# Peptides against a protein of PDB entry 3ESW, part 35

Target 1, 322 residues: chain A of PDB entry 3ESW
Amino acid sequence: NNIDFDSIAKMLLIKYKDFILSKFKKAAPVENIRFQNLVHTNQFAQGVLGQSQHLCTVYDNPSWHSIVLETLDLDLIYKNVDKEFAKDGHAEGENIYTDYLVKELLRYFKQDFFKWCNKPDCNHCGQNTSENMTPLGSQGPNGEESKFNCGTVEIYKCNRCGNITRFPRYNDPIKLLETRKGRCGEWCNLFTLILKSFGLDVRYVWNREDHVWCEYFSNFLNRWVHVDSCEQSFDQPYIYSINWNKKMSYCIAFGKDGVVDVSKRYILQNELPRDQIKEEDLKFLCQFITKRLRYSLNDDEIYQLACRDEQEQIELIRGKTQ

## One batch from the design tools (peptide; aimed at target 1 Q313 I317 Q322)

Design b2_p18_6_s2 (made by RFdiffusion4, then SolubleMPNN; from b2_p18_6, 14 letters changed)
Fold by OpenDDE base, seed 4:
Structure b2_p18_6_s2 (fold): chain B 322 residues (1-322), chain A 18 residues (1-18)
Amino acid sequence: as target 1 above (322 residues)
Amino acid sequence: DLEEKLKIFEIKEYLKKK
């Protein structure tokens, strides 16, 4: 009996797909209990859940995408992308075009659009007066600032004129299109929205040690790519651990389709104790949230995403960030 | 667990190419 190996291979692939899909079914009662207990008893888990409820969905707003695209100099952006793309001899329609787009968006955002705000300029003395500003501390937002999802306002006194200047830390990315200034939080928030507005698959990466950045899924590279708008950095996950010699414990990526512990991509040395949650509980938490985010997807979408997850897990294990 | 995951992935990728 000639063993039809092709038929067997097809059957195995079908059974494998069915097996993968079975993992994304509704959580069992025991998993729900475990999740509830974890979130109620572990502060880090509660924080991850809270962030997921915001960061996984907030950027999927078509109205915001339209406002972003209307605000950016798209003519300049695409002119530069097309120029660099053509220079390297690529044909139109290649998946690599999106990598060029992201690189230009990094350039445009840092050089032409957004400003780093270590200290604000004095509202009375005008532009380029930040050197004269002394921090007085932080306070809650006023009535106007509160309209734009402001949690904290930094207060500065001008050493020259003595007047007070407020630096509200806005979380509304549409307000950031107006203000065009901030620190890592504002940079990453608005830049995440910008990338999403171009229809890209993007994750927001939270680091426990007071930094944030993005990842974008490159269809050309077939992987998640590190993107830091503050650094104008593309595919340089090592910059924090190696270049900055930064100590870190957790890096968590938040996207529309899942929550993933990406610490292994970024923590290459100087690892801090991971004592905020048990590793098994963190893995469970991320998987549980990811399952919930995928409940409305069809079987083919679930399977495709599961394939991406497997590829990423292998990458993170092998340490082969090329 | 890691080696098993790698083997499963390799098998899956092999089967997709056939």
Scores: peptide ipSAE 0.060, ipTM 0.753, DockQ to the pose 0.503
OpenDDE base, seeds 1, 2, 3, 5: peptide ipSAE 0.050, 0.051, 0.056, 0.032; ipTM 0.739, 0.736, 0.754, 0.699

Design b2_p18_6_s3 (made by RFdiffusion4, then SolubleMPNN; from b2_p18_6, 12 letters changed)
Fold by OpenDDE base, seed 3:
Structure b2_p18_6_s3 (fold): chain B 322 residues (1-322), chain A 18 residues (1-18)
Amino acid sequence: as target 1 above (322 residues)
Amino acid sequence: DLKIKEFIFNIKKYLEEK
């Protein structure tokens, strides 16, 4: 009697789909109690929850997407994408085109659109005067600055004219379309919105050691891809640990469909102690938040996302699934 | 959990390659 391996394999996949879907049903009372206890007793867990409540949803604003697309030079962007795509001899409409788009958006954003601001120029002396600026500290926003989700304002004095220049740290990405300057926080904030405005699957990656970047889901590469707007970097997750020799403990990715510990992708050496939370509790927390973010999705959407999650988990543990 | 995920991945791949 020849064993029909194909029939057995198909039957197993059906049962496995049902098993996966069962995990995304409404949380049991015991899981809710565990979650509540964790976020009330662990500061790191509370921080991750707080970030998820903002970062997982804030960029899914159709009004903001329209404003972004109206502000960017789309003609220049698509001209450059088409030009670069044509050089490699690929057919138009392939999934690789989106990778070229993201690469051009990185170029455009860094070279043509946004500026790094270590110190502001003097408002009185004009351009290229940042070298004359002395930091005096930080203060709260004034009444006008408060309109644009500003938590902190850096204060600088000009050594030449003695005038004070304010550098508001705006969190409103629409205001950043006007100011077009900032540090890693402003860069990542606005660039995340830009990528979302093109209809891309994007996550915001928070590093505990004071850096932030993006991940983009490439349909061509069939995986999450590292994207850093500050560095004009595409698919270079090693730059922090290897090139910068940066010490890191946690990297957490925040997206509309989930929260994922991506530390294994970026922390390749110089790992700092992971002492802020138990590993099992962090895993539970990310899974619980992810489950909540998916409550409105249908069974097919849940299953597709769960398959992506499984592939990513294999990648994070063993490297690229060839 | 990882072993099960890999097992399922390999089964999917087996069916796609036929």
Scores: peptide ipSAE 0.403, ipTM 0.918, DockQ to the pose 0.810
OpenDDE base, seeds 1, 2, 4, 5: peptide ipSAE 0.308, 0.195, 0.256, 0.417; ipTM 0.885, 0.841, 0.862, 0.920; seed 5 fails the geometry check

Design b2_p18_6_s4 (made by RFdiffusion4, then SolubleMPNN; from b2_p18_6, 11 letters changed)
Fold by OpenDDE base, seed 4:
Structure b2_p18_6_s4 (fold): chain B 322 residues (1-322), chain A 18 residues (1-18)
Amino acid sequence: as target 1 above (322 residues)
Amino acid sequence: DLELLELIFKIKEYLKEK
């Protein structure tokens, strides 16, 4: 039976699809036991699980998306996107428009919308007074601040007027639409929500060494793209390891459809010891959480995501952005 | 298995080009 190569290839892909789908079936009792033991015995695993329970789902809120879209200057954003797209985009196809949108959102967010806050301005002295602010430490939120998922409030004293200024570290991204200031945490939190509000596939990337950023899935590039709102950076995963010479151990991406160790994308040099968990256990953990996040998806959705995961794994191992 | 993933990728790409 001279089966042609195309027929064999198609049959192989069918069997491969079945094999992939079999991996996303309900976890075996032994896997559940392994997972439970891991999160109970390993603090890093517990932390990853805890983050996944929040970060994988919190941004999938339609009411928040509406509030974001009502708050942003959409006319300005789309005007700028259309302007940039009109230069080059027509030749590259419609999918590139979304890349221009993300680039404009990065510009708009950093230049027009949000502010970096190393130290707050003095509430009494007004704008551009942060230089006069002395940190006194941190405390818990007051009754008003606690309404906006505030875990910590940084306290500053003005050297000029002596008044106290509070800088609440809000985790409610809707409150951040009002305050329009923060550090990497607030920037990434709100910017992740902004990207999600445009219907984009977005992941929140947590770095153990106190930085956070986003990834956006570009349909044009057919891959996850580094996005840092603080840096107005698009597709520059090297900025931390190379430009900042940052030492890092773990970068974990959290999205609605999965949790992925993306350390290989960002840790290009100056790797710190990965001693918080066994590599096999981290891989198992991420796969297990990802599997749980996909339980409600149909076989075709699961397969498409698995194909995306495979491409990403190839990219991460090869160290080449395609 | 990276080698397997690469083979599957190549097969998928081959079939898309047709």
Scores: peptide ipSAE 0.313, ipTM 0.869, DockQ to the pose 0.799
OpenDDE base, seeds 1, 2, 3, 5: peptide ipSAE 0.307, 0.284, 0.310, 0.295; ipTM 0.869, 0.860, 0.870, 0.861

Design b2_p18_7 (made by RFdiffusion4)
Pose (drawn by RFdiffusion4):
Structure b2_p18_7 (pose): chain A 322 residues (1-322), chain P 18 residues (1-18); non-standard residues A184 YCM
Amino acid sequence: as target 1 above (322 residues)
Amino acid sequence: SEDLEQLEKILEYFELNS
């Protein structure tokens, strides 16, 4: 009995596919209550549910993608990307070009395109002039800025001239292309859209302790890569937990293909208690949403995606890539 | 074999999630 593994191996891969295609089916009403209900037991759940709705489908918008592309200096971007591919892009330029592109986009975005804003500059006084602005709080948007999905307008008084500069907080990323300034918040909104506009596979990562950033899929490193535009950072998920010494509890990724707990990639010390939701319920929550996010996908798509997800679980469950 | 490597990865996934 030379036991045939190649037979048994090839067999199972077949059986596994059925297990997978079954998993991403129906929404049998049994687990539906578990969902509709959990979203009332717990707000951390309603939180994730809400954000999934604002953040997964939103950046897939050709109208927007095109405007961003019109607006960006592609000649400049691709020239530099090409210049860096010139100084040899790995023996295997195997989709490495895509990585060099993301890196250059980070540079352009930071060094060139967008600008940080704590207090705003005075509208009437010069440009470099923010530290003579004392804030008078926040309020609703006026008629004009109401168009751009704005909730709060921070208003400021200039002690040197008396005029009031205002700093609307927009969510319409197309509006940000114009204003070209803001904090993580909008820096990240626009940067996610920018990444999506090159057709990259992109995600919005949300840290409960007030920071947001991106995840991009590197076919070259065939895994998700941490991208933070504010820090012009490429593959440095430790940056928050170690370099900054920031204490964190949860990290959640959002995208067209799914919602995934990516905490383990980032919260690698200074761990805070995860006391917001039964860990079992969170796993369920993401799975149900990811499953929901895929009813209209076909079998080949449902499967290839589920494997990428699994590859990621092993990466997170374990301590490393591969 | 490639099929064996793929199956080992599937088994590893289920082992770690158990």

Design b2_p18_7_s1 (made by RFdiffusion4, then SolubleMPNN; from b2_p18_7, 10 letters changed)
Fold by OpenDDE base, seed 2:
Structure b2_p18_7_s1 (fold): chain B 322 residues (1-322), chain A 18 residues (1-18)
Amino acid sequence: as target 1 above (322 residues)
Amino acid sequence: SEAEMLVNKILELERLLS
C-alpha cells in the first residue's frame, strides 16, 4: 500500500496547528492563579512583568515613528545602505537589504547622531569639560525633567567653576532625540525605537547585570540577530561573555509578540547563579506573558509566531546560528 | 519528499513543544 505521504502530511499539519493553537488559548484559571502567586511572591518575576508591561508595547507608537523618521538624516542613511547593497547585496536577494539598513543605522547612530555620556559637560564651562565633573549623587527629577519620564537625575559639581550640572536619566525616547546623549539605557531605548520606526521586528534585551541591547529579526538570516548600539555591533552575541569576560545570570528579551529568556545566546561562559527564580517558573512566566501578548492575533499569526519561537529554541539549544 | 520532511519537522516540533 503506497503510503500517501501528502495526505499524512496534511493531516499532521492540521493536527499540529490545532495543538499549537490550543497552547495559545486563554489561560486556564489554574494558570492565572499560578501567575498571580508567582508575581506576588517572587520579586524577579514581578520585575519581568513590570518590564514587559512597558517594553513590549511602548515602542509600537506610530506618532513616535514619524518623529524619528523626520529627525534622522534618511537621505544619508539610505545612500549608504544603497552603496553597500550595490556591492554585494544583489546576489543574496532583497531580504539582505534590511541587514544593511540595520548595520548603517548602527553606524549612523554611534558615529553621527548619539553620544556616550559617562559624565556630563559642565553647563557653564561648555564642551569637553566632563573631566572636571565630580559626582555628588542622584536625586528625583524637577518639574521640567518630570515631563520626560525621568526617574533619576545624576548631580555633578564642576571642579573649575563650582556650578552644579544635572544629568537627567530620561526614559522618554523622544526627549533623547533632542538630548542625543546617554549611557547604555538611553542608547538602547532610543535605538530600539529607531529600529521599530523602520518597521522592523525588534526586541529589547535586558541583562540583570546592568546592560541592555536589542535583537532584530533578520528575514535574510531567518533568526533573531544581536544588535548593540553602544558597540556598533551586529550579530556578535559573544562580545559580553567572551570579549568583555562579563559574568551574567539572566538575559530577557521583550518584544511586542513575546517575552523570551535568551540567556543561552549571550551567556557562553562565566555564568552567575540563576537563583532569582526557579527555571520552571521563569519558563512559565515568559510563556504566560507571551500568551497574553498574542491574545488579539489570529490563528495564522499565532501559528507563524509559534513556529518562529520553536526555531529560536532549537537555535538556543544547538548553539549554532544556522 | 517535501511531505516526509514536513512530517519529520512536525514531529520534532511537537516533541520540543511538549
Scores: peptide ipSAE 0.021, ipTM 0.515, DockQ to the pose 0.421
OpenDDE base, seeds 1, 3, 4, 5: peptide ipSAE 0.020, 0.018, 0.018, 0.017; ipTM 0.540, 0.538, 0.558, 0.562

Design b2_p18_7_s2 (made by RFdiffusion4, then SolubleMPNN; from b2_p18_7, 11 letters changed)
Fold by OpenDDE base, seed 1:
Structure b2_p18_7_s2 (fold): chain B 322 residues (1-322), chain A 18 residues (1-18)
Amino acid sequence: as target 1 above (322 residues)
Amino acid sequence: SEAEMLVNFILELKKLLS
């Protein structure tokens, strides 16, 4: 009996697709109860949920994308991308062009567009006066600052002129297009929006140990790629654990299509205790939120995303970027 | 590992049959 391997393979793929799709069906009552109990009893889980409610959707704003594209020097950006692509990109096909774009956006953002602000310059004394600034503490926003999703304002006194300078910590990325300064939070917030404005698949990565960065899905590399705007870094997930010798416990990626524990990509050594939540509960939480984010997608979209998820999970288990 | 080979094989089959 000649085994029709092609027929068997087709049947297996159909059954596999159905199995995958079954995981993304509406949550059972027991899963909803588990989710509610977890979020109400575990502070870390509550934090992940709260972040997902903002970070997974806030950057999917077409009006913001237009404002970003109108604000950036697109002529300079594309000129530089085209120049780099012309050197060696033709041999690798069109998909590599997007990697060149992200690398140029990293350069442009750090070198030409945005500024690191440990301390603000004195509003009275002008540029390069941050050395004269003494922190006085933090306060709530005033009436003007509150318009731009500002929760905290850092207050500084100039040691030279004695005047007070306010450094509002804006969470409105459109305001950051104007101010063009901040720390890792402001950098990552605006840079995530910039990447999204070019139509890229982007995730915001939150590290529990006070750092944030991006991931970009490279069609050329066929994987999620580490992107840190502060460091002008592309595909260097090791920089925190190895170069900085940073101790870390959790890295969680937030995107429009899912929430993923990406700790294994970045925590290569000096792992801190993962004691904030049970591993099984964290896995459940991320899957549950991801399932909710995909609820409106069609079966083909769900299946394609699930296949990408599986490839990423294999990568994360192996501890090697493919 | 045999498990890795099997996973890679399934992934390749999925690519060929998609």
Scores: peptide ipSAE 0.027, ipTM 0.624, DockQ to the pose 0.086
OpenDDE base, seeds 2, 3, 4, 5: peptide ipSAE 0.022, 0.028, 0.022, 0.024; ipTM 0.606, 0.632, 0.571, 0.585; seed 3 fails the geometry check

Design b2_p18_7_s3 (made by RFdiffusion4, then SolubleMPNN; from b2_p18_7, 8 letters changed)
Fold by OpenDDE base, seed 5:
Structure b2_p18_7_s3 (fold): chain B 322 residues (1-322), chain A 18 residues (1-18)
Amino acid sequence: as target 1 above (322 residues)
Amino acid sequence: SEALMEVKKILELLELLS
């Protein structure tokens, strides 16, 4: 009897698919209880949940995507991408085009579009006056600033003219298209929206130690790729731990399709104590939120994402970016 | 980790056979 290996393979794939799909069914009562208890008793868990409620969905706004695409110099961007793709991309296949796009968007954003703002310029003295600005502290937004999801306004006094300049920390990425300045928060916020506006799979990575960046899913590399708009960095997850010698405890990625602990990708040395939550509870939390984010997806979408998740977990365990 | 690696190998084999 010739063993029909193809038929066996198909049967195994069906059974495996069913098994995977079974994990994404509605949470059992015990899991719901565990989740509720965890988020009510653990501040870190509550923080992760709160962030997921915003970061996983806020960037999936078609109106915002349109505004972004209307605001960017698309002709310049695509011209540069096409130019780089024409040099080397044909040998690597069509999927590499998105890597070139992300690299150009990193260049364009840092070099042509957005500005780092340690201190604002004086509203009275004009451009290049930030050196004269002294921080006075922070306060709540005024009535105008409140229109643009502003939680905090940094207050500065000009040492030259004595006038006060306000630096509102806007969380509205559309307002950031106008202001075109900020720190890592504003950079990552707007850049995440920009990448999403090109139809890319993007995650927002939150580091507990006051940094944020993106990940993009490269179809060419078939993995999540580190992307830092502030650094114009592509696929350099080591920059924080190795180049900066930054001490870190947690890196959590937030995307439309899930929440993932990506700490192993970025925390290569100088690890701080992971004492905010039990590892098992963090794993459970991320899986539980991910499961909820996928409730509306069909079986094929769930299966594809689950396969991608497993590949990422293997990558993170092996510690080798393949 | 070993279990995940084995699952991956199995999946890769199954994909090659499909």
Scores: peptide ipSAE 0.022, ipTM 0.521, DockQ to the pose 0.081
OpenDDE base, seeds 1, 2, 3, 4: peptide ipSAE 0.021, 0.021, 0.018, 0.019; ipTM 0.566, 0.528, 0.554, 0.509; seed 3 fails the geometry check

Design b2_p18_7_s4 (made by RFdiffusion4, then SolubleMPNN; from b2_p18_7, 9 letters changed)
Fold by OpenDDE base, seed 2:
Structure b2_p18_7_s4 (fold): chain B 322 residues (1-322), chain A 18 residues (1-18)
Amino acid sequence: as target 1 above (322 residues)
Amino acid sequence: SEAEMLVEKILELEKLLS
């Protein structure tokens, strides 16, 4: 009896693997037509595609990873991780070490490394002068700022000295290692790179309602974990909907291996109308981009990722079992 | 759903057979 069950189970797994792999084969002509029509006719789809072309690959830069690791106080970080792991980590197994690492990186980044910049300090008056700054608007980058992937510069006038201070919104995360200040965009951009520099599976989560954060794949928890560097938050996806009472419509996660609608993880209440795209078309779009990102992977890698995707979809449907 | 339960069972079986 047991031998027959094992044989049946193996046969089912083979058939299931083949079925899963069949979904990740080269897109049919009809799927390509549907994709092209969607991205040409739907602005939201164009935006998701455009973001995927950048966010899915930009952080996979070994030279940037080296610069990050050379810039961070690794001795302090690992000392703190080792200290927390020594308290209770051994009881939970070695895989929990990475969760402690991410928690320490959140602490280190917010408390020791990076600064929130609602308004810049006055370049003339010095530190703690942001209260004296009046926004004058935004302009394009100058010749120096343009070297660091700067699309916009916020302009401020000091009410005390009358001088102008520029706050360039740099998109180059290496420049952010120098400037060490920004808003949610700069925080999430650099923190995504930091997590990637430790060899972690990381996604950049874009919320349509002007917020961004990370997810990392915890091997200990065997799931994607919410990570917000601005909030020093680990596994608290509810903070936006519940704590902030934020209204949201879409949360899209961008990683090297896929694009995923993660809205169900974060939009727990106060849901805004999802009127930017048909739900079926969004699902198709994310799957199509994900399929393209996986074209160079072997069958075993594709299968493993597909199993991970399915587990995530089950989680997203069931909600967090509190 | 029945489909979700089936997927979970397949993944469970995979872990048991790996």
Scores: peptide ipSAE 0.022, ipTM 0.537, DockQ to the pose 0.080
OpenDDE base, seeds 1, 3, 4, 5: peptide ipSAE 0.019, 0.020, 0.017, 0.018; ipTM 0.553, 0.518, 0.512, 0.576; seed 3 fails the geometry check

Design b2_p18_8 (made by RFdiffusion4)
Pose (drawn by RFdiffusion4):
Structure b2_p18_8 (pose): chain A 322 residues (1-322), chain P 18 residues (1-18); non-standard residues A184 YCM
Amino acid sequence: as target 1 above (322 residues)
Amino acid sequence: SESLTQLSKILEYFTLTS
């Protein structure tokens, strides 16, 4: 009995596909209650649910993608990307070009395109002039800035001239293309959209302890890559936990294809208690949403995606890539 | 074999998630 593994191996891959295609089916009402209910047992759940709604479908918008592309200096971007491909892009330029593009976009965005804003400059006094602004709080948007999905307008008084500069906080990323300033918040909104506009596979990563950033899929490194525009950073998920020494509890990724707990990638010391939701329930929550996010996908798509997810679980469960 | 490598990865996944 030279036991035939190649037979048994080829078989199973077949059986596994059925297991997978079954998993991403229906929404049998049994687990539906578990969902509709959990979203009332727990707000961390309603939190994730709400954000999934604002953040997964939103950046897939051709109208926007095109405006961003019109607006960005593609000649400049692609020139530099090409210049860096020139100084030899790995023996296997095997979709490595895509990585050099993301890196250059980070540079352009930071060094060139968008600017940080703690307190705003005075609108009437010069440009370099923010530390003579004392804030008078926040309030609702006026008629004009109400168009751009704004909730809060921080207002400031200029002690040198008396006029009041205002700093609306927008969510319409197309509006940010114009204003070209802000904090992680909008820096990240616009940068996610920018990444999506090159047709990249992109995600919005949310840290409960007040930071946001991106994840991009590098076909060259065939895994998700951490991208943080504010820090012009490429593959440095440790940056928060170690370099900054920031304490963190949860990290959640959002995208058109799904919602995934990516904590393990980032919270690699200074771990805070994860005391917000039964870990079993969180797994369920993401799975149900990811499953819901895929009813209209076909079998080949449902499967190829589920494998990428699994590849990611092993990466996170373990301590490394591969 | 490639198929064996693929199956090993599937088995690894279920072992770790169990």

Design b2_p18_8_s1 (made by RFdiffusion4, then SolubleMPNN; from b2_p18_8, 9 letters changed)
Fold by OpenDDE base, seed 1:
Parts: sequence; C-alpha cells; structure tokens
Structure b2_p18_8_s1 (fold): chain B 322 residues (1-322), chain A 18 residues (1-18)
Amino acid sequence: as target 1 above (322 residues)
Amino acid sequence: SEALMLVNKILELEKLLS
C-alpha cells in the first residue's frame, strides 16, 4: 500500500492548526477563576499582570513613533548601516539588514544620543560635576515633573555650591528624548520605543534582580535576540550570568503579542530560588495573559504566533541559541 | 520532549508545504 506521505502531512498540519486554535479560544470560567485567585493571592503574579497592562501596549503608539523618527539622526544611522552592510558583502537579503540596523541603533543610542546618569551634574556648576553631588533621598514629583509620568525624584546637594539638583525618574519616553539621560530603566524604556518606531518586533525584558533589557525578533536569525542598550549588546544573553556573575531568579518578557518567561535564556548559572510563585502557576499566568493579548487576532495570525512560540520553547528547553 | 519534537517536525513540514 503506497502511503501517500503528502496527504498524511497535510492532515497532520490541519489537525495541529485546529489543536492550536482550540487553545486560544476564550478562557473557560474555571480558568478565569484560577486567574483571578492567582493575581489576588500572589504578589508576584499581581506584579506581572500590572507590568503587562503597561509594557505590552504602551509602545504601540504611532504618534510616539513619528516623534522618535523625527528626533533621531536617521541620515547618520542609515549611512552607518549601509556602510557596515557593504563590508560583509552578504547578499543574504533584506532580513539581515535589520540586524545591522539594530546594531547601529545600539551604537548610536549609547555613543551619540543617550547618557548614563549615576548622579546628575549640578545645575549651577555645569557639566562633569556629578562627583560633587551628595544624595539627600527621594521625593514625589512637583507639578511640572508630574506631567511626564514621574513617580520619584532623586534629590542631590552639590558639595561645592550647596545648591539642590533634582533628578526626576521620568517614565514618559517622549520626555526622555529631551532629557537624554538615565539608568537602566530609562535606557530600556526609550530604546524599546526606538526599536518599535522602526516597525520591529520587540519585547521588554524585566529581571527581578533590578535590571531590564530588550529582545528583538530577527527575521534573519528566525529567533528572539537579546538586546541591551546599556551594554551596546546584541545576541549576548550570557553577559549577566557569565560575565557579571549575576544571580537571578526570573526574567519575564513583555510584548504586544504575549508574555513569556525567558529565564532559561539568561539564567545560565547562579540561579536564585524561584520561590515567588509555583512554576505551573507562572506558566498558566503567562499563557493566560498571552491569550488575552491575542483575542482580536484572526486564526492565521494566532497560528503563526503560536508556531513562533513553540520554536522559542524548543530553543529555551534545549538551552541552545538556534 | 516528544511533543516538542513532533511540533518541530510539523513546523518543518509546514515550511516544505508552503
């Protein structure tokens, strides 16, 4: 009996698609109850939900994308991308060009555009005076600072002139285009918006141990790629665990299409106890939020994203970057 | 692991059929 392998393959694909689509249907009442109980009783789950409500959607703002593109030196950026692309001579098509773009954006952002701020310069004494600044603590925003989603203002006194300098921790990325300074939070916030403004698939990665970075979906590499604006790092997920010898417990990625536990990509050694939530409950939470984010998508979009998710899960389990 | 292997195989087949 000549087995029609093509027919069997088609049947398997149809059944698999139907199976995937069935998982993305509206949550059953029991799942809603489980979700509500989890976020009500588990602080970590509540935190993940709260972050998802902001980080998954805030960067999908066309007006912000326009402002970003008008603010950046696009001529310089594309000139540098074209130059680096020409050196490798790879006729590998349009997909590899985007990797060069992200690498240049990392360079441009760190070297030309944004500044790291441990302590602010004294507003009175001018540039390179941060060494003279003593922290006095933190307070709430004033009336002007509050307009830019500022929750906290760090207060510093100059040891030289005695004047007070305020360092507002702005969460408005458009304000960060003006101030052009901050720590990992401000860097990652604005850089995530920058990448999104170029039409890229980007996730914001939150690490419980006080760091944040991005992931970019490379069409060339056909996977999520680690991107850290602070470090000017592309595809170096090992830098935290290996180079920094950092201890970590959780890394959660937030994107428009889903929330994913990406801890296995970054926690290669020195794993801290994962005691904030049961593993099954975290998996459920991320899946539940992801389903909600995809409710408006059509069956083909859901299927494509689910296939991408499965590829990522295979990567994460194997512990090998494909 | 077996389920993921099967998924990977299905994805490979999809690429061949597309």
Scores: peptide ipSAE 0.020, ipTM 0.546, DockQ to the pose 0.080
OpenDDE base, seeds 2, 3, 4, 5: peptide ipSAE 0.020, 0.019, 0.019, 0.019; ipTM 0.581, 0.549, 0.535, 0.581; seed 4 fails the geometry check

